# Peptides against a protein of PDB entry 2AZE, part 131

Target 1, 148 residues: chain A of PDB entry 2AZE
Amino acid sequence: AQECQNLEVERQRRLERIKQKQSQLQELILQQIAFKNLVQRNRHAEQQASRPPPPNSVIHLPFIIVNTSKKTVIDCSISNDKFEYLFNFDNTFEIHDDIEVLKRMGMACGLESGSCSAEDLKMARSLVPKALEPYVTEMAQGTVGGVF
Target 2, 101 residues: chain B of PDB entry 2AZE
Amino acid sequence: GRLEGLTQDLRQLQESEQQLDHLMNICTTQLRLLSEDTDSQRLAYVTCQDLRSIADPAEQMVMVIKAPPETQLQAVDSSENFQISLKSKQGPIDVFLCPEE

## One batch from the design tools (peptide; made by RFdiffusion4, then SolubleMPNN)

Design b1_p21_1_s4 (from b1_p21_1, 7 letters changed)
Fold by OpenDDE base, seed 5:
Structure b1_p21_1_s4 (fold): chain B 148 residues (1-148), chain C 101 residues (1-101), chain A 21 residues (1-21)
Amino acid sequence: as target 1 above (148 residues)
Amino acid sequence: as target 2 above (101 residues)
Amino acid sequence: SSFSIHGSFKVEKVKISTKKL
């Protein structure tokens, strides 16, 4: 019947929306873990050093990274007010946002790949509210994606 | 019947989505709190050593770009053009290079 | 200068043109 047909379309729409939200949630969790882990790392390091790093010796979030071979020639044009930059490379380059950098640093505890150790998983769980711990576990096990 | 089954499925999916929405709200709240916490923001930094772990400056040039919010970034990476364009409307853009070890 | 230099971060490789875009 037409009614059933309409509901089937709606069902599929909802399933897709849920899938999208699952993906968004996973990314949000990873961001939270990465940021909190970074903060904790730096806090601990500064406590051990008994002082913060010198100003301007570190790069605060947010940022983006561009990397290319050291052999790559880069021509940079800059406006006088530094509002505009134009970089021309003679070879390929990569761009990474700060979140990706943090992931590669291990700040997300390997959760992004579902390859975290027991210690990594423990750390990851400790960096999220209790309500999110089950989801972190599911991410680590690669079991996210089912219908709740 | 089929109609009843579909209705039940939709109800279950609604519950699932509500759970997701709740979890997402928790996450976004936590992230917002981090962004608003001065101490957290002070500690939210990476070092040159961190960047070297991502791309070794001995082999790769590592450039860090700090740009104001809403800065437009256009990148082309093709055989004919390798280009990055940055256009800020809210202030100057800063660019740093991670030096070779 | 065209670039900011802070801490261990420097400008070492980029060919810089200050022509207005």
Scores: peptide ipSAE 0.025, ipTM 0.872, DockQ to the pose 0.038
Fold by OpenDDE base, seed 1:
Structure b1_p21_1_s4 (fold): chain B 148 residues (1-148), chain C 101 residues (1-101), chain A 21 residues (1-21)
Amino acid sequence: as target 1 above (148 residues)
Amino acid sequence: as target 2 above (101 residues)
Amino acid sequence: SSFSIHGSFKVEKVKISTKKL
């Protein structure tokens, strides 16, 4: 019947929405783990050093990174008020946001790439509320994607 | 029948989505708490050593850009043009390099 | 300034030509 056909369309729509939300949740979890892990690392480091780092020796979030070959020539034009920048490169460059930097630093415990050791997974679980732990486990096992 | 099966499927999908929404709410709440915690934000930083671990300073130049919220970024990376344009409306943009460069 | 001799971030002109817009 037409009713069944309509329900099939709705079913597919909901499946797609769920898939999108699964991706969003995974990213949110990775961000949470990365941020908390970074803070924890730095807190520990400062405790060991018995002082914070010099103020100009660190970059606080948020930020973006631009990297290019050391051979790349960069021409930079800056407005007087520094409200406007124009960079011209003679070769390719890469742009990364702070989250990507944290992931590459290992702050997400390798969960983002499915490269979690037992220790990594333990750390990841410790950095999320209990309600999120099962999902972290599923992410590590690569079993996310089903309907639950 | 087919109708009952589809109806049940939709109910199960509804439960699944509700669970996802719940988990997402928990996650966003945690992130918000982190963003509002001054101590956490004070500790939310990376060092030059961290950046060197991301891109080998012997091979790559690493530039850090800190810009106010809602800063416009436009990038072109093609065989003909390699360009980044930044336009802020809320304050100055800061650019940093690692000391080894 | 964000410049410090000891491992701090800084704005440098190495490989970057800075000019007014």
Scores: peptide ipSAE 0.025, ipTM 0.871, DockQ to the pose 0.034
Fold by OpenDDE base, seed 4:
Structure b1_p21_1_s4 (fold): chain B 148 residues (1-148), chain C 101 residues (1-101), chain A 21 residues (1-21)
Amino acid sequence: as target 1 above (148 residues)
Amino acid sequence: as target 2 above (101 residues)
Amino acid sequence: SSFSIHGSFKVEKVKISTKKL
């Protein structure tokens, strides 16, 4: 009947919305873990060194990374007020945001790829509120995607 | 019947979505707290060593760009054109390079 | 320490033009 058809359409809409929210939540969790882990690492490092790093030796978030071959020639045009930049490369380049950099650094504990050791998973769980721990576990196992 | 089954499915999906919404709220709250914590922001940095770990400086140049919020980035990477354009509306853009050993 | 002057960031290896965009 028409009523059943309407409900099936609604069901599909809700499933798709849930899937989108699942993806968003996973990314938010990874960001949280990565940020907290980074802060924790740096705090510990500064304590061990008994000093903060020199001002120009570090880059604070947020940032983006551009990498290219060392052989790539880069021509950079800059406006007087530095509000505009134009980079011309003679070869291909890659762009990565700070979150991706943190992931590659291991700050997300391998959770992003479901490649967590037991210790990695323990760390990841410790960096989120208790309510998020089950979801972190599912992410590590690659089992996120079902309906609660 | 079919109608009853679909009705039950929708109810379950609603509950699942509410759970997700709750978890997302928790997560966004945590991120906000991190952004508001001065000490956390002071410690939210990467080093040249970190950047070297993700891209080999022997083969790759690593350029870091810091731009204000709402900065627009346009990238073209084609066989005949390789370009990045940045346009900030809220302040100057800074560019840094990770030096070689 | 992992923090040293040798690890300082700087602007190099880029041909910079100051023309207005």
Scores: peptide ipSAE 0.025, ipTM 0.870, DockQ to the pose 0.034; fails the geometry check
Fold by OpenDDE base, seed 3:
Structure b1_p21_1_s4 (fold): chain B 148 residues (1-148), chain C 101 residues (1-101), chain A 21 residues (1-21)
Amino acid sequence: as target 1 above (148 residues)
Amino acid sequence: as target 2 above (101 residues)
Amino acid sequence: SSFSIHGSFKVEKVKISTKKL
């Protein structure tokens, strides 16, 4: 009885860990797809233009963005060395990391929201190693997880 | 019996976890390779147009923050306080504003 | 959050009041 109890505890622990790893893997896949897709897009664009974009027209990863209403008043305090910033807003704001920005740009092919067209899925599959393709397919179908 | 069943479950779960670990290692390897590729890093950028596509500058102000690694970010978004605090240990923080069309 | 310094783009200055800490 005690042995069974111990194994049940371990079983639950492993199930939870697997669940967490599944989530992490999905995020890693999305990051990979988004990044590769971004690079591919920009490479193609620069080739078509036969030149890189102007230096002040692009932001390289990594970054975060903060967005708020254009009516929001922002008070910004900056240290002398620019090591510290304090922003005070008079209204709500949103913070997004670069990965989320890429997702919203469609760089993850809609895989993150299950909004993949056939073309999107084809692109997503093309941007991952063969070993990951089945998982990408499962993500697109919403069938990740289930019974092991 | 129950013990045998649990033992079998644990073996299966271990196998499943190993599969996940393998796939995760593949992913992290790919990301590392991209990080180490100078051409990829050169091409890893977004434009103002890209940022406008996620938050309409006609309605939203978009601020971009670039900070050194290990920069601390604290944010409070409540009915009574709206604040963002940034503290860098490795260098200056840069802030940019995405212009409206 | 964690960051790294790579690239930048210059943008307009908007409705932000700045002061030294």
Scores: peptide ipSAE 0.023, ipTM 0.871, DockQ to the pose 0.045; fails the geometry check

Design b1_p21_2_s1 (from b1_p21_2, 6 letters changed)
Fold by OpenDDE base, seed 5:
Structure b1_p21_2_s1 (fold): chain B 148 residues (1-148), chain C 101 residues (1-101), chain A 21 residues (1-21)
Amino acid sequence: as target 1 above (148 residues)
Amino acid sequence: as target 2 above (101 residues)
Amino acid sequence: GPLPFSKWVSGVDPSFTVTLK
């Protein structure tokens, strides 16, 4: 019947939407964990050092990273007002956003790849509101979406 | 019947989506709070040591780009062209180099 | 016409230089 067909289409649409939201939620959780962990790390470090790091020794979020071989030749054109940049490389380069950098630093506790130790998972859970803890656990176990 | 089954499925999916929406709202709120907290923003930084763990400046040149929101970034990485273009509308773009040890 | 250009600005290594177009 037409009604059943319509509902089946709707069911599939909802399933896809849920899948997308799950992905978005996971990313948001990772961002939260990474950010809070970074802040916590730096706070502790500054407390131990009894002073903040000197200016120009740190880069505040947000940022992006571009890296390439030191042998890569880079030609650059910058507008006088610095509103426009053009980089030309003679070889391949990589671009990483700040979140990716934090993940690679371990700030997301390996949760992004399901490589959490017990201590990592404990840290991750401690950096999210209680309501999100079960989801963090599911992420670590790779069981997100098992309900569907 | 089939119709009843599908209807029930949709109800269950609705509940699941509502749960997700709730969790997303919680998470988004937390992120907003962090972005608005001055102390958190002060402490939201990485060091050159951190960046070296990602790409060693001894082997890789590491640039950090800080650009205003909504800056356009165009990147081409192919055998024929390797290019990054940045265009800001809201202010100047800053580019930093991570020093070697 | 061609736009004026500026050098890269490094907050970490002020001695950094690049080839400018």
Scores: peptide ipSAE 0.029, ipTM 0.874, DockQ to the pose 0.030; fails the geometry check
Fold by OpenDDE base, seed 1:
Structure b1_p21_2_s1 (fold): chain B 148 residues (1-148), chain C 101 residues (1-101), chain A 21 residues (1-21)
Amino acid sequence: as target 1 above (148 residues)
Amino acid sequence: as target 2 above (101 residues)
Amino acid sequence: GPLPFSKWVSGVDPSFTVTLK
């Protein structure tokens, strides 16, 4: 019947929306873990050193990084007011945002790649509200969305 | 029947989505709290050592770009053209190079 | 219109502030 067909279309739409939200939630969780872990690490480091890091020795978020071979020739043009930059490379380059950098630093505890040890999982769980812990566990196990 | 089954499925999906929305709200709230906490933001930094760990400093150079919000970034990475264009509307762009040390 | 550009000066020392001369 037409009604059933309409409901089937709606079902598919909702499933797709849920899938998208699951992806978004996972990224938000990873971001939260990474940020909190970074802050925790730095707080501990500063406490151990009994002082903050020297000025100009750190880069605060947000940022992006560009990396390329040291052999790559880079030609840069900058506007007088530094509002505009143009970089020309003679070879390939990579661009990473700060979140990706944090992930590669292990700040997300390997949760993003399924490389989460028991210790990493414990850390990850400790960095999220209690309500999110089950989802973190599911992420680590690769069972997110198992209900669907 | 078919109709009843589909109706039930939709109800279950609705409940699942509501749960996801709830969890997402919790996450966004936590992130907002982090962004509003001055101490957390002060501690939200990486070091040269961190950046060197991302790319082999012996073979790769690492450039850090800090740009104001709403800055436009265009990148072309093809066999014939390798280019990055940055255009800020809210202030100067800062570029940093990690020491090779 | 487009802003004037200053050319990159080769030999910039690595630092947490890259300034062209």
Scores: peptide ipSAE 0.021, ipTM 0.869, DockQ to the pose 0.033
Fold by OpenDDE base, seed 3:
Structure b1_p21_2_s1 (fold): chain B 148 residues (1-148), chain C 101 residues (1-101), chain A 21 residues (1-21)
Amino acid sequence: as target 1 above (148 residues)
Amino acid sequence: as target 2 above (101 residues)
Amino acid sequence: GPLPFSKWVSGVDPSFTVTLK
């Protein structure tokens, strides 16, 4: 009885770990697709323009975005050396990392939100190694979640 | 029996996890390749137009923060105030505002 | 680690958007 109980605890632990790893894998796949798609887009654009964009018009990764209503009052304190910042907001705000920004730009082909068209799926598959293609397909279909 | 069944389940779960680990390693390798490719790094950028598509500057203030590695970000939610604290260890933090047009 | 382009140290997972209200 005690042996079975111990194994049941271990089973549950492993199931939870697998669940977490599934989520992590999906995120990694989305990141890979987003990054490669972004690079591809920009490469193509620069080739067509025969020049890079103006320096003041682009933000290189990594970065974070903070957005809030234009009516929000923001107080900012900055250290002399700019090593420390303190922002105080009087209303709600949002923080987005660069990956989230790329997703919202559609760089992940809508795979993350179930908005993946056939063309989007084709693009997504083309941006991952063959071994990951089945998982991408499952993500698009919403069938990820089981044990292999 | 029950013990044998559980033992078998654990073996199957182990195999499943190993497969996941394999796929994750493949994916991580691809990301490393991107991070090591100078041209990819150069091309890893978003434009002002991209940022405007995320949050309309006409309605939202959009602030971009760039900081060196190991910069700590703390978000504070309180009834009295909402705060973002940034502490860098390796250099200055840069903050930009997204142009409205 | 898994986020080669991420340079932030935070108590919040960078894969999630944080909204303070």
Scores: peptide ipSAE 0.018, ipTM 0.864, DockQ to the pose 0.092
Fold by OpenDDE base, seed 2:
Structure b1_p21_2_s1 (fold): chain B 148 residues (1-148), chain C 101 residues (1-101), chain A 21 residues (1-21)
Amino acid sequence: as target 1 above (148 residues)
Amino acid sequence: as target 2 above (101 residues)
Amino acid sequence: GPLPFSKWVSGVDPSFTVTLK
């Protein structure tokens, strides 16, 4: 009885660990798709324009975005070496990392929300190695969570 | 019996975890390849138009922060305090403003 | 097309206030 109880505890521990790894893998897949899709988009755009964009017109990854109302007053303090910044706002703000920005741009093909069209899913599958395609399909269907 | 069933479950979970580890290794390898590819990194950028699609500068001020790896970010967004603190250990931090038009 | 970004820290005092219209 005690042995069975110990194994049940271990079983639950392993299930939780697997769940965590599934979440991590999903995020990694989304990042891979988003990055590759972004690169592909920009490559095609530059080819069509026959030139790269002006250097100061683009922001390279990595970055974060902070947005707030244009009416918000922002006080900024910067250290002499620019290693430290302090922003004080008089109203609420939002922070978004580059991955979130890419997702909202549709670079993850709607896979993050399970809103993939047939074409979106096709694109997503094309941007990952063959071994990851089944998992992409499961993500699109919302069926991730089972035991392999 | 119960013991045999649990033992079998643990074996199956072990195999499942090994498969997950394998997939994660494949994925991390792909991300590493992207990070090491100079052309990919050159093309890994967003434009003002992209940022406007997320938050329109006509209504929102959009600030872009470029910071070295492992930069600490602390944010407070409450009714009485609205603050962002950045502390880099590896280099200077750059801040950009996305134009309204 | 996209317009150039403005760098905040260029030519700005270590402490400043920004209010956009």
Scores: peptide ipSAE 0.025, ipTM 0.873, DockQ to the pose 0.034

Design b1_p21_2_s2 (from b1_p21_2, 7 letters changed)
Fold by OpenDDE base, seed 5:
Structure b1_p21_2_s2 (fold): chain B 148 residues (1-148), chain C 101 residues (1-101), chain A 21 residues (1-21)
Amino acid sequence: as target 1 above (148 residues)
Amino acid sequence: as target 2 above (101 residues)
Amino acid sequence: GPLPFSRYVSGVNPSFTITLK
Protein backbone atom coordinates (compact mmCIF):
# COMPACT_ATOMS: atom_id res chain seq x y z
CA ALA B 1 0.00 0.00 0.00
CA GLN B 2 0.98 3.58 -0.53
CA GLU B 3 1.00 4.24 3.17
CA CYS B 4 3.43 1.45 3.87
CA GLN B 5 5.58 2.57 1.01
CA ASN B 6 5.75 6.06 2.40
CA LEU B 7 6.75 4.75 5.78
CA GLU B 8 9.44 2.61 4.27
CA VAL B 9 10.86 5.62 2.52
CA GLU B 10 10.82 7.52 5.75
CA ARG B 11 12.44 4.62 7.54
CA GLN B 12 15.26 4.57 5.07
CA ARG B 13 15.66 8.31 5.33
CA ARG B 14 15.96 8.12 9.08
CA LEU B 15 18.42 5.27 8.91
CA GLU B 16 20.64 7.26 6.62
CA ARG B 17 20.39 10.32 8.81
CA ILE B 18 21.34 8.31 11.85
CA LYS B 19 24.28 6.87 10.00
CA GLN B 20 25.46 10.33 9.10
CA LYS B 21 25.10 11.53 12.65
CA GLN B 22 27.01 8.54 13.92
CA SER B 23 29.90 9.45 11.70
CA GLN B 24 29.74 13.04 12.82
CA LEU B 25 29.70 12.05 16.46
CA GLN B 26 32.65 9.77 16.02
CA GLU B 27 34.64 12.54 14.44
CA LEU B 28 33.68 14.96 17.17
CA ILE B 29 34.73 12.48 19.80
CA LEU B 30 38.05 11.96 18.09
CA GLN B 31 38.58 15.68 17.90
CA GLN B 32 37.82 16.07 21.56
CA ILE B 33 40.11 13.28 22.59
CA ALA B 34 42.91 14.41 20.34
CA PHE B 35 42.71 18.00 21.49
CA LYS B 36 42.50 17.21 25.17
CA ASN B 37 45.30 14.73 24.88
CA LEU B 38 47.46 17.27 23.11
CA VAL B 39 46.80 19.87 25.73
CA GLN B 40 47.55 17.39 28.45
CA ARG B 41 50.79 16.35 26.81
CA ASN B 42 51.97 19.89 26.40
CA ARG B 43 50.97 20.88 29.89
CA HIS B 44 52.99 18.05 31.30
CA ALA B 45 55.93 18.81 29.07
CA GLU B 46 55.97 22.45 30.05
CA GLN B 47 55.78 21.53 33.70
CA GLN B 48 58.74 19.25 33.31
CA ALA B 49 60.68 21.89 31.44
CA SER B 50 59.61 24.55 33.92
CA ARG B 51 58.92 26.94 31.08
CA PRO B 52 56.85 27.21 27.95
CA PRO B 53 58.48 26.74 24.59
CA PRO B 54 59.64 29.75 22.61
CA PRO B 55 56.73 31.35 20.79
CA ASN B 56 58.16 30.77 17.36
CA SER B 57 58.93 27.13 18.02
CA VAL B 58 55.35 25.94 18.17
CA ILE B 59 52.38 25.90 15.85
CA HIS B 60 49.06 26.61 17.44
CA LEU B 61 45.88 25.13 16.15
CA PRO B 62 44.28 25.61 13.75
CA PHE B 63 46.59 24.94 10.86
CA ILE B 64 46.86 23.12 7.61
CA ILE B 65 49.86 21.09 6.55
CA VAL B 66 51.00 20.75 2.99
CA ASN B 67 53.80 18.36 2.27
CA THR B 68 55.50 17.24 -0.88
CA SER B 69 58.81 15.84 -1.94
CA LYS B 70 61.70 18.19 -1.47
CA LYS B 71 62.34 17.66 -5.13
CA THR B 72 58.96 19.05 -6.05
CA VAL B 73 59.07 22.45 -7.61
CA ILE B 74 56.66 24.83 -6.02
CA ASP B 75 55.81 28.17 -7.49
CA CYS B 76 54.23 30.59 -5.09
CA SER B 77 52.25 33.68 -5.82
CA ILE B 78 51.27 35.88 -2.92
CA SER B 79 49.16 38.98 -3.00
CA ASN B 80 50.57 42.14 -1.52
CA ASP B 81 48.24 41.97 1.43
CA LYS B 82 48.82 38.23 1.85
CA PHE B 83 45.12 37.57 1.53
CA GLU B 84 45.64 35.35 -1.46
CA TYR B 85 48.11 32.56 -2.09
CA LEU B 86 48.60 30.43 -5.12
CA PHE B 87 50.84 27.39 -5.09
CA ASN B 88 51.67 25.44 -8.18
CA PHE B 89 53.21 22.02 -7.83
CA ASP B 90 54.86 19.94 -10.47
CA ASN B 91 54.34 16.74 -8.55
CA THR B 92 52.28 15.00 -5.90
CA PHE B 93 51.48 16.75 -2.68
CA GLU B 94 49.43 16.07 0.40
CA ILE B 95 47.20 18.24 2.49
CA HIS B 96 46.48 17.47 6.10
CA ASP B 97 44.44 19.39 8.58
CA ASP B 98 45.43 19.72 12.18
CA ILE B 99 43.08 16.97 13.32
CA GLU B 100 44.62 14.49 10.97
CA VAL B 101 48.04 15.48 12.20
CA LEU B 102 46.96 14.91 15.76
CA LYS B 103 45.57 11.52 14.84
CA ARG B 104 48.81 10.51 13.22
CA MET B 105 50.62 11.70 16.30
CA GLY B 106 48.58 9.24 18.29
CA MET B 107 46.64 11.91 20.09
CA ALA B 108 43.40 10.09 19.40
CA CYS B 109 44.85 7.01 21.07
CA GLY B 110 44.41 4.89 17.98
CA LEU B 111 40.68 5.09 18.39
CA GLU B 112 40.31 6.37 14.86
CA SER B 113 41.49 3.06 13.50
CA GLY B 114 40.20 0.81 16.22
CA SER B 115 43.71 -0.04 17.28
CA CYS B 116 43.65 0.83 20.93
CA SER B 117 45.67 -0.87 23.57
CA ALA B 118 44.18 -1.22 26.98
CA GLU B 119 46.07 1.85 28.08
CA ASP B 120 45.04 3.76 24.98
CA LEU B 121 41.44 2.97 25.62
CA LYS B 122 41.77 3.98 29.22
CA MET B 123 43.23 7.29 28.16
CA ALA B 124 40.54 7.85 25.58
CA ARG B 125 37.80 7.18 28.08
CA SER B 126 39.37 9.54 30.56
CA LEU B 127 39.23 12.39 28.08
CA VAL B 128 35.50 12.33 27.43
CA PRO B 129 32.47 12.96 29.57
CA LYS B 130 31.04 9.92 31.27
CA ALA B 131 28.09 9.79 28.91
CA LEU B 132 30.40 9.29 25.96
CA GLU B 133 32.50 6.52 27.48
CA PRO B 134 30.29 3.70 26.23
CA TYR B 135 30.48 5.10 22.74
CA VAL B 136 34.24 5.30 22.95
CA THR B 137 34.27 1.66 23.92
CA GLU B 138 32.12 0.79 20.97
CA MET B 139 34.41 2.72 18.67
CA ALA B 140 37.39 0.82 19.97
CA GLN B 141 35.62 -2.46 19.38
CA GLY B 142 34.36 -1.44 15.99
CA THR B 143 30.80 -2.12 16.97
CA VAL B 144 29.41 1.30 16.17
CA GLY B 145 26.84 1.22 13.44
CA GLY B 146 23.88 -0.52 14.91
CA VAL B 147 20.78 1.35 15.75
CA PHE B 148 20.57 1.62 19.50
CA GLY C 1 0.80 -6.20 10.41
CA ARG C 2 3.21 -4.53 8.08
CA LEU C 3 1.98 -1.06 8.89
CA GLU C 4 2.29 -1.65 12.58
CA GLY C 5 5.76 -3.02 12.14
CA LEU C 6 6.92 -0.05 10.18
CA THR C 7 5.39 2.31 12.66
CA GLN C 8 7.22 0.58 15.45
CA ASP C 9 10.47 0.77 13.53
CA LEU C 10 10.06 4.48 13.08
CA ARG C 11 9.43 4.95 16.75
CA GLN C 12 12.55 3.01 17.59
CA LEU C 13 14.58 5.01 15.13
CA GLN C 14 13.26 8.20 16.61
CA GLU C 15 14.39 7.13 20.03
CA SER C 16 17.77 6.15 18.69
CA GLU C 17 18.23 9.46 16.97
CA GLN C 18 17.25 11.32 20.08
CA GLN C 19 19.88 9.47 22.03
CA LEU C 20 22.39 10.20 19.34
CA ASP C 21 21.50 13.87 19.33
CA HIS C 22 21.98 13.97 23.05
CA LEU C 23 25.46 12.53 22.77
CA MET C 24 26.31 14.96 20.03
CA ASN C 25 25.16 17.85 22.14
CA ILE C 26 27.36 16.71 24.97
CA CYS C 27 30.33 16.43 22.69
CA THR C 28 29.71 19.78 21.05
CA THR C 29 29.43 21.39 24.44
CA GLN C 30 32.78 19.99 25.44
CA LEU C 31 34.37 21.34 22.30
CA ARG C 32 32.89 24.75 22.94
CA LEU C 33 34.29 24.73 26.44
CA LEU C 34 37.70 23.87 25.10
CA SER C 35 37.54 26.59 22.50
CA GLU C 36 36.70 29.11 25.16
CA ASP C 37 39.37 28.03 27.61
CA THR C 38 42.36 30.30 27.26
CA ASP C 39 44.79 27.93 28.87
CA SER C 40 43.71 25.07 26.65
CA GLN C 41 44.17 27.21 23.59
CA ARG C 42 47.59 28.26 24.79
CA LEU C 43 48.56 24.63 25.06
CA ALA C 44 46.96 23.59 21.79
CA TYR C 45 50.10 23.43 19.71
CA VAL C 46 52.38 21.06 17.91
CA THR C 47 56.08 21.36 17.31
CA CYS C 48 58.15 20.86 14.25
CA GLN C 49 59.34 17.70 15.89
CA ASP C 50 55.77 16.49 15.89
CA LEU C 51 55.48 17.31 12.24
CA ARG C 52 58.69 15.50 11.45
CA SER C 53 57.07 12.38 12.78
CA ILE C 54 54.38 12.81 10.17
CA ALA C 55 56.50 13.96 7.27
CA ASP C 56 60.26 14.00 7.54
CA PRO C 57 61.61 17.32 6.32
CA ALA C 58 64.70 15.51 5.20
CA GLU C 59 62.60 13.97 2.48
CA GLN C 60 59.51 16.13 2.42
CA MET C 61 58.96 19.82 2.39
CA VAL C 62 56.47 20.63 5.09
CA MET C 63 54.55 23.85 4.88
CA VAL C 64 52.33 25.08 7.63
CA ILE C 65 49.46 27.31 6.71
CA LYS C 66 47.86 29.55 9.28
CA ALA C 67 44.78 31.11 7.83
CA PRO C 68 41.91 33.08 9.27
CA PRO C 69 38.56 31.40 9.68
CA GLU C 70 36.51 30.85 6.56
CA THR C 71 39.54 30.99 4.33
CA GLN C 72 38.82 29.27 1.09
CA LEU C 73 41.13 26.48 0.06
CA GLN C 74 40.90 25.13 -3.42
CA ALA C 75 43.01 22.29 -4.68
CA VAL C 76 43.10 21.74 -8.38
CA ASP C 77 44.06 18.46 -9.96
CA SER C 78 44.61 18.99 -13.64
CA SER C 79 46.72 17.51 -16.34
CA GLU C 80 48.55 20.77 -16.65
CA ASN C 81 49.48 21.28 -13.05
CA PHE C 82 48.57 20.86 -9.45
CA GLN C 83 47.78 23.89 -7.43
CA ILE C 84 46.46 25.13 -4.15
CA SER C 85 44.63 28.39 -3.95
CA LEU C 86 44.03 30.19 -0.70
CA LYS C 87 41.72 33.13 -0.42
CA SER C 88 41.10 34.87 2.85
CA LYS C 89 38.54 37.51 3.57
CA GLN C 90 39.31 38.12 7.19
CA GLY C 91 43.01 38.72 7.24
CA PRO C 92 46.43 37.75 6.04
CA ILE C 93 47.53 34.18 5.59
CA ASP C 94 50.80 33.03 7.07
CA VAL C 95 52.83 30.23 5.60
CA PHE C 96 55.76 28.64 7.35
CA LEU C 97 58.30 26.01 6.52
CA CYS C 98 59.29 23.36 8.98
CA PRO C 99 63.07 23.20 9.23
CA GLU C 100 65.01 20.00 8.87
CA GLU C 101 67.02 20.05 12.09
CA GLY A 1 27.73 27.89 11.59
CA PRO A 2 30.92 25.94 11.99
CA LEU A 3 31.39 23.94 15.15
CA PRO A 4 34.30 24.55 17.46
CA PHE A 5 37.44 22.96 16.10
CA SER A 6 35.80 22.51 12.76
CA ARG A 7 37.94 23.17 9.78
CA TYR A 8 38.86 26.81 9.45
CA VAL A 9 39.63 26.44 5.79
CA SER A 10 36.60 25.99 3.66
CA GLY A 11 36.44 23.35 1.02
CA VAL A 12 35.05 19.98 0.13
CA ASN A 13 37.84 18.14 1.85
CA PRO A 14 40.64 20.02 3.55
CA SER A 15 42.76 16.90 3.95
CA PHE A 16 43.64 14.82 0.96
CA THR A 17 46.46 13.59 -1.17
CA ILE A 18 47.02 14.39 -4.79
CA THR A 19 48.95 11.59 -6.41
CA LEU A 20 50.26 11.52 -9.91
CA LYS A 21 49.55 8.28 -11.67
Scores: peptide ipSAE 0.025, ipTM 0.870, DockQ to the pose 0.084
Fold by OpenDDE base, seed 4:
Structure b1_p21_2_s2 (fold): chain B 148 residues (1-148), chain C 101 residues (1-101), chain A 21 residues (1-21)
Amino acid sequence: as target 1 above (148 residues)
Amino acid sequence: as target 2 above (101 residues)
Amino acid sequence: GPLPFSRYVSGVNPSFTITLK
């Protein structure tokens, strides 16, 4: 009857909401893993070098990168206070945020594509609280999506 | 019956969502802790070598944009226009070029 | 390391063009 129809609508609404939250959680997990892995990598590197990198040799998060062909001509206009920038390119460009950069660096252990080695999975699990480990495993297996 | 089944489904979905919310809270907490930890932030950096692995400056030039929060970024990439516009509200924007070598 | 774009600015004009190679 009408009551059943109403409940079915509600059921579908909840399923969609859960799906959205699943996507959000996956992204948050990837960010956490990527950040912690990056920090860990750099900490180890600095320990090995017994010093931090030169002050102007690194780029701290957050950042965005823009890449284009070296043949691309770029016209740039900057306001006097550096609050405004305008770039005009004569060809296509790409924009990537820092998280995407970290993923491509492998900082998310390949988990973002659902394909990681046993070592990568071990690393990923080690970088999250215990409560998140099962979800990390599901992400690696590509089995995320079911209701739990 | 149908009604009873749907009612049970909704209860199960509620439980599932609560579990999901809990996991999300844990995750967001961890991210906040990272953001608030001075040492972690000091170590949260990439190198030009890292960037070259993403887009090799031998073929691609790589610009790095560091801007304050709430900076507006507008990008147009079409046959008619190739443009990036940045407008900050909270401070100056810094742009760097990653050298080829 | 990363090079600040300020190095590509010449004169009083804050606008500049980048052409590599």
Scores: peptide ipSAE 0.027, ipTM 0.872, DockQ to the pose 0.032
Fold by OpenDDE base, seed 2:
Structure b1_p21_2_s2 (fold): chain B 148 residues (1-148), chain C 101 residues (1-101), chain A 21 residues (1-21)
Amino acid sequence: as target 1 above (148 residues)
Amino acid sequence: as target 2 above (101 residues)
Amino acid sequence: GPLPFSRYVSGVNPSFTITLK
């Protein structure tokens, strides 16, 4: 019947929306873990060194990095007020945001790629509220979405 | 019947979505708390050593861009054009070079 | 630490080229 068809369409729409929210939640969890882990790492390092790093030796979030071969020629144009930048490269480049950098640093404990050791998973769970721990476990196992 | 089954499925999906919304709210709250904590802000940094672990300046030039929120970034990476355009609306953009050593 | 690109920039509406060794 037409009514059943309408409900099936609605069901599919809701499933897709849920899938999108699952992806968003996973990313938020990874961000939370990465940020907290980074802060924890730096706090510990500063305590061990008994001093903070020199101000000009660190880069605070947020940031973006661009990398290219050292042989790449880069032309840069900057507006007077530094509101606009234009970079022209003679070869390919890569762009990474701070979250991606943190992930590659291991700050997300390998959760993003399902490469969590037992210790990594323990760390990840310790960096989220209790309500999020089951989801972290599902992410590590690659079973997110199995409930639906 | 079929109608009853679909109706039940929709109710279950609604409950699942509500649970997801709740978890997302918890997560976003935690992120906001981090952003509002002065000590966390102070400690939210990476070093050039960290960046070298991602892209070694011995072989790759690593450029760091610090830009205000809502800065527009447009990138073209093709065989004929390699370009990055940055346009800020809220303030100046800072660019840094990560040294090899 | 990170070096500001300002060291490579001069003048109004600056434009510069970077070529690393």
Scores: peptide ipSAE 0.028, ipTM 0.874, DockQ to the pose 0.033
Fold by OpenDDE base, seed 3:
Structure b1_p21_2_s2 (fold): chain B 148 residues (1-148), chain C 101 residues (1-101), chain A 21 residues (1-21)
Amino acid sequence: as target 1 above (148 residues)
Amino acid sequence: as target 2 above (101 residues)
Amino acid sequence: GPLPFSRYVSGVNPSFTITLK
């Protein structure tokens, strides 16, 4: 009885670990898709324009975004060497990392929210190695969670 | 029996975890390849137009922060305090504003 | 494109204030 109880505890522990790894894998897949899709988009755009964009017109990864109401007053202090910044706001703000920005741009093809059209899913599959395609399909269907 | 069933379950879970590890390895490899590819890094950018599509500058001000790796970010968002602190160890931090188009 | 913060802020270096309308 005690032996079975110990194994049941271990089973639950492993299930939780697997769940965590599934989440990590999904995020890695989304990052891969988003990055490759972004690169592909920009490559195509530059080809169509027959030139790259002006150097100071683009923001290269990595970056973070901070947004707040235009009415928000921001006080900023910067160290002499620009190694330290302190922003004080008089109202709420939002912070987004570059991956979240890419997702909101649709670079992850809506895979992150299960909002993939047939074309979106096709694109997503095309941007990952063959071994990951089944998992991408499961993500799109919301059926991730089974035992391999 | 129950013991045999649990033992089998644990073996199956082990196999599942091994598959996950394998897939994660594939993903991390791909991401490393992207990071090492000069052309990909050159093309890994967004525009202010992109940012306006997700945060309208007509209503929101949008700041872009570029900081070196390992930069510490501390954020407080409460009724009493709204603060962002950045501390870099590897170089200067750059802050930009996306204007309304 | 993105512009340096210094173009939109006022105050005393190294501190500055942003107030947008």
Scores: peptide ipSAE 0.069, ipTM 0.885, DockQ to the pose 0.035

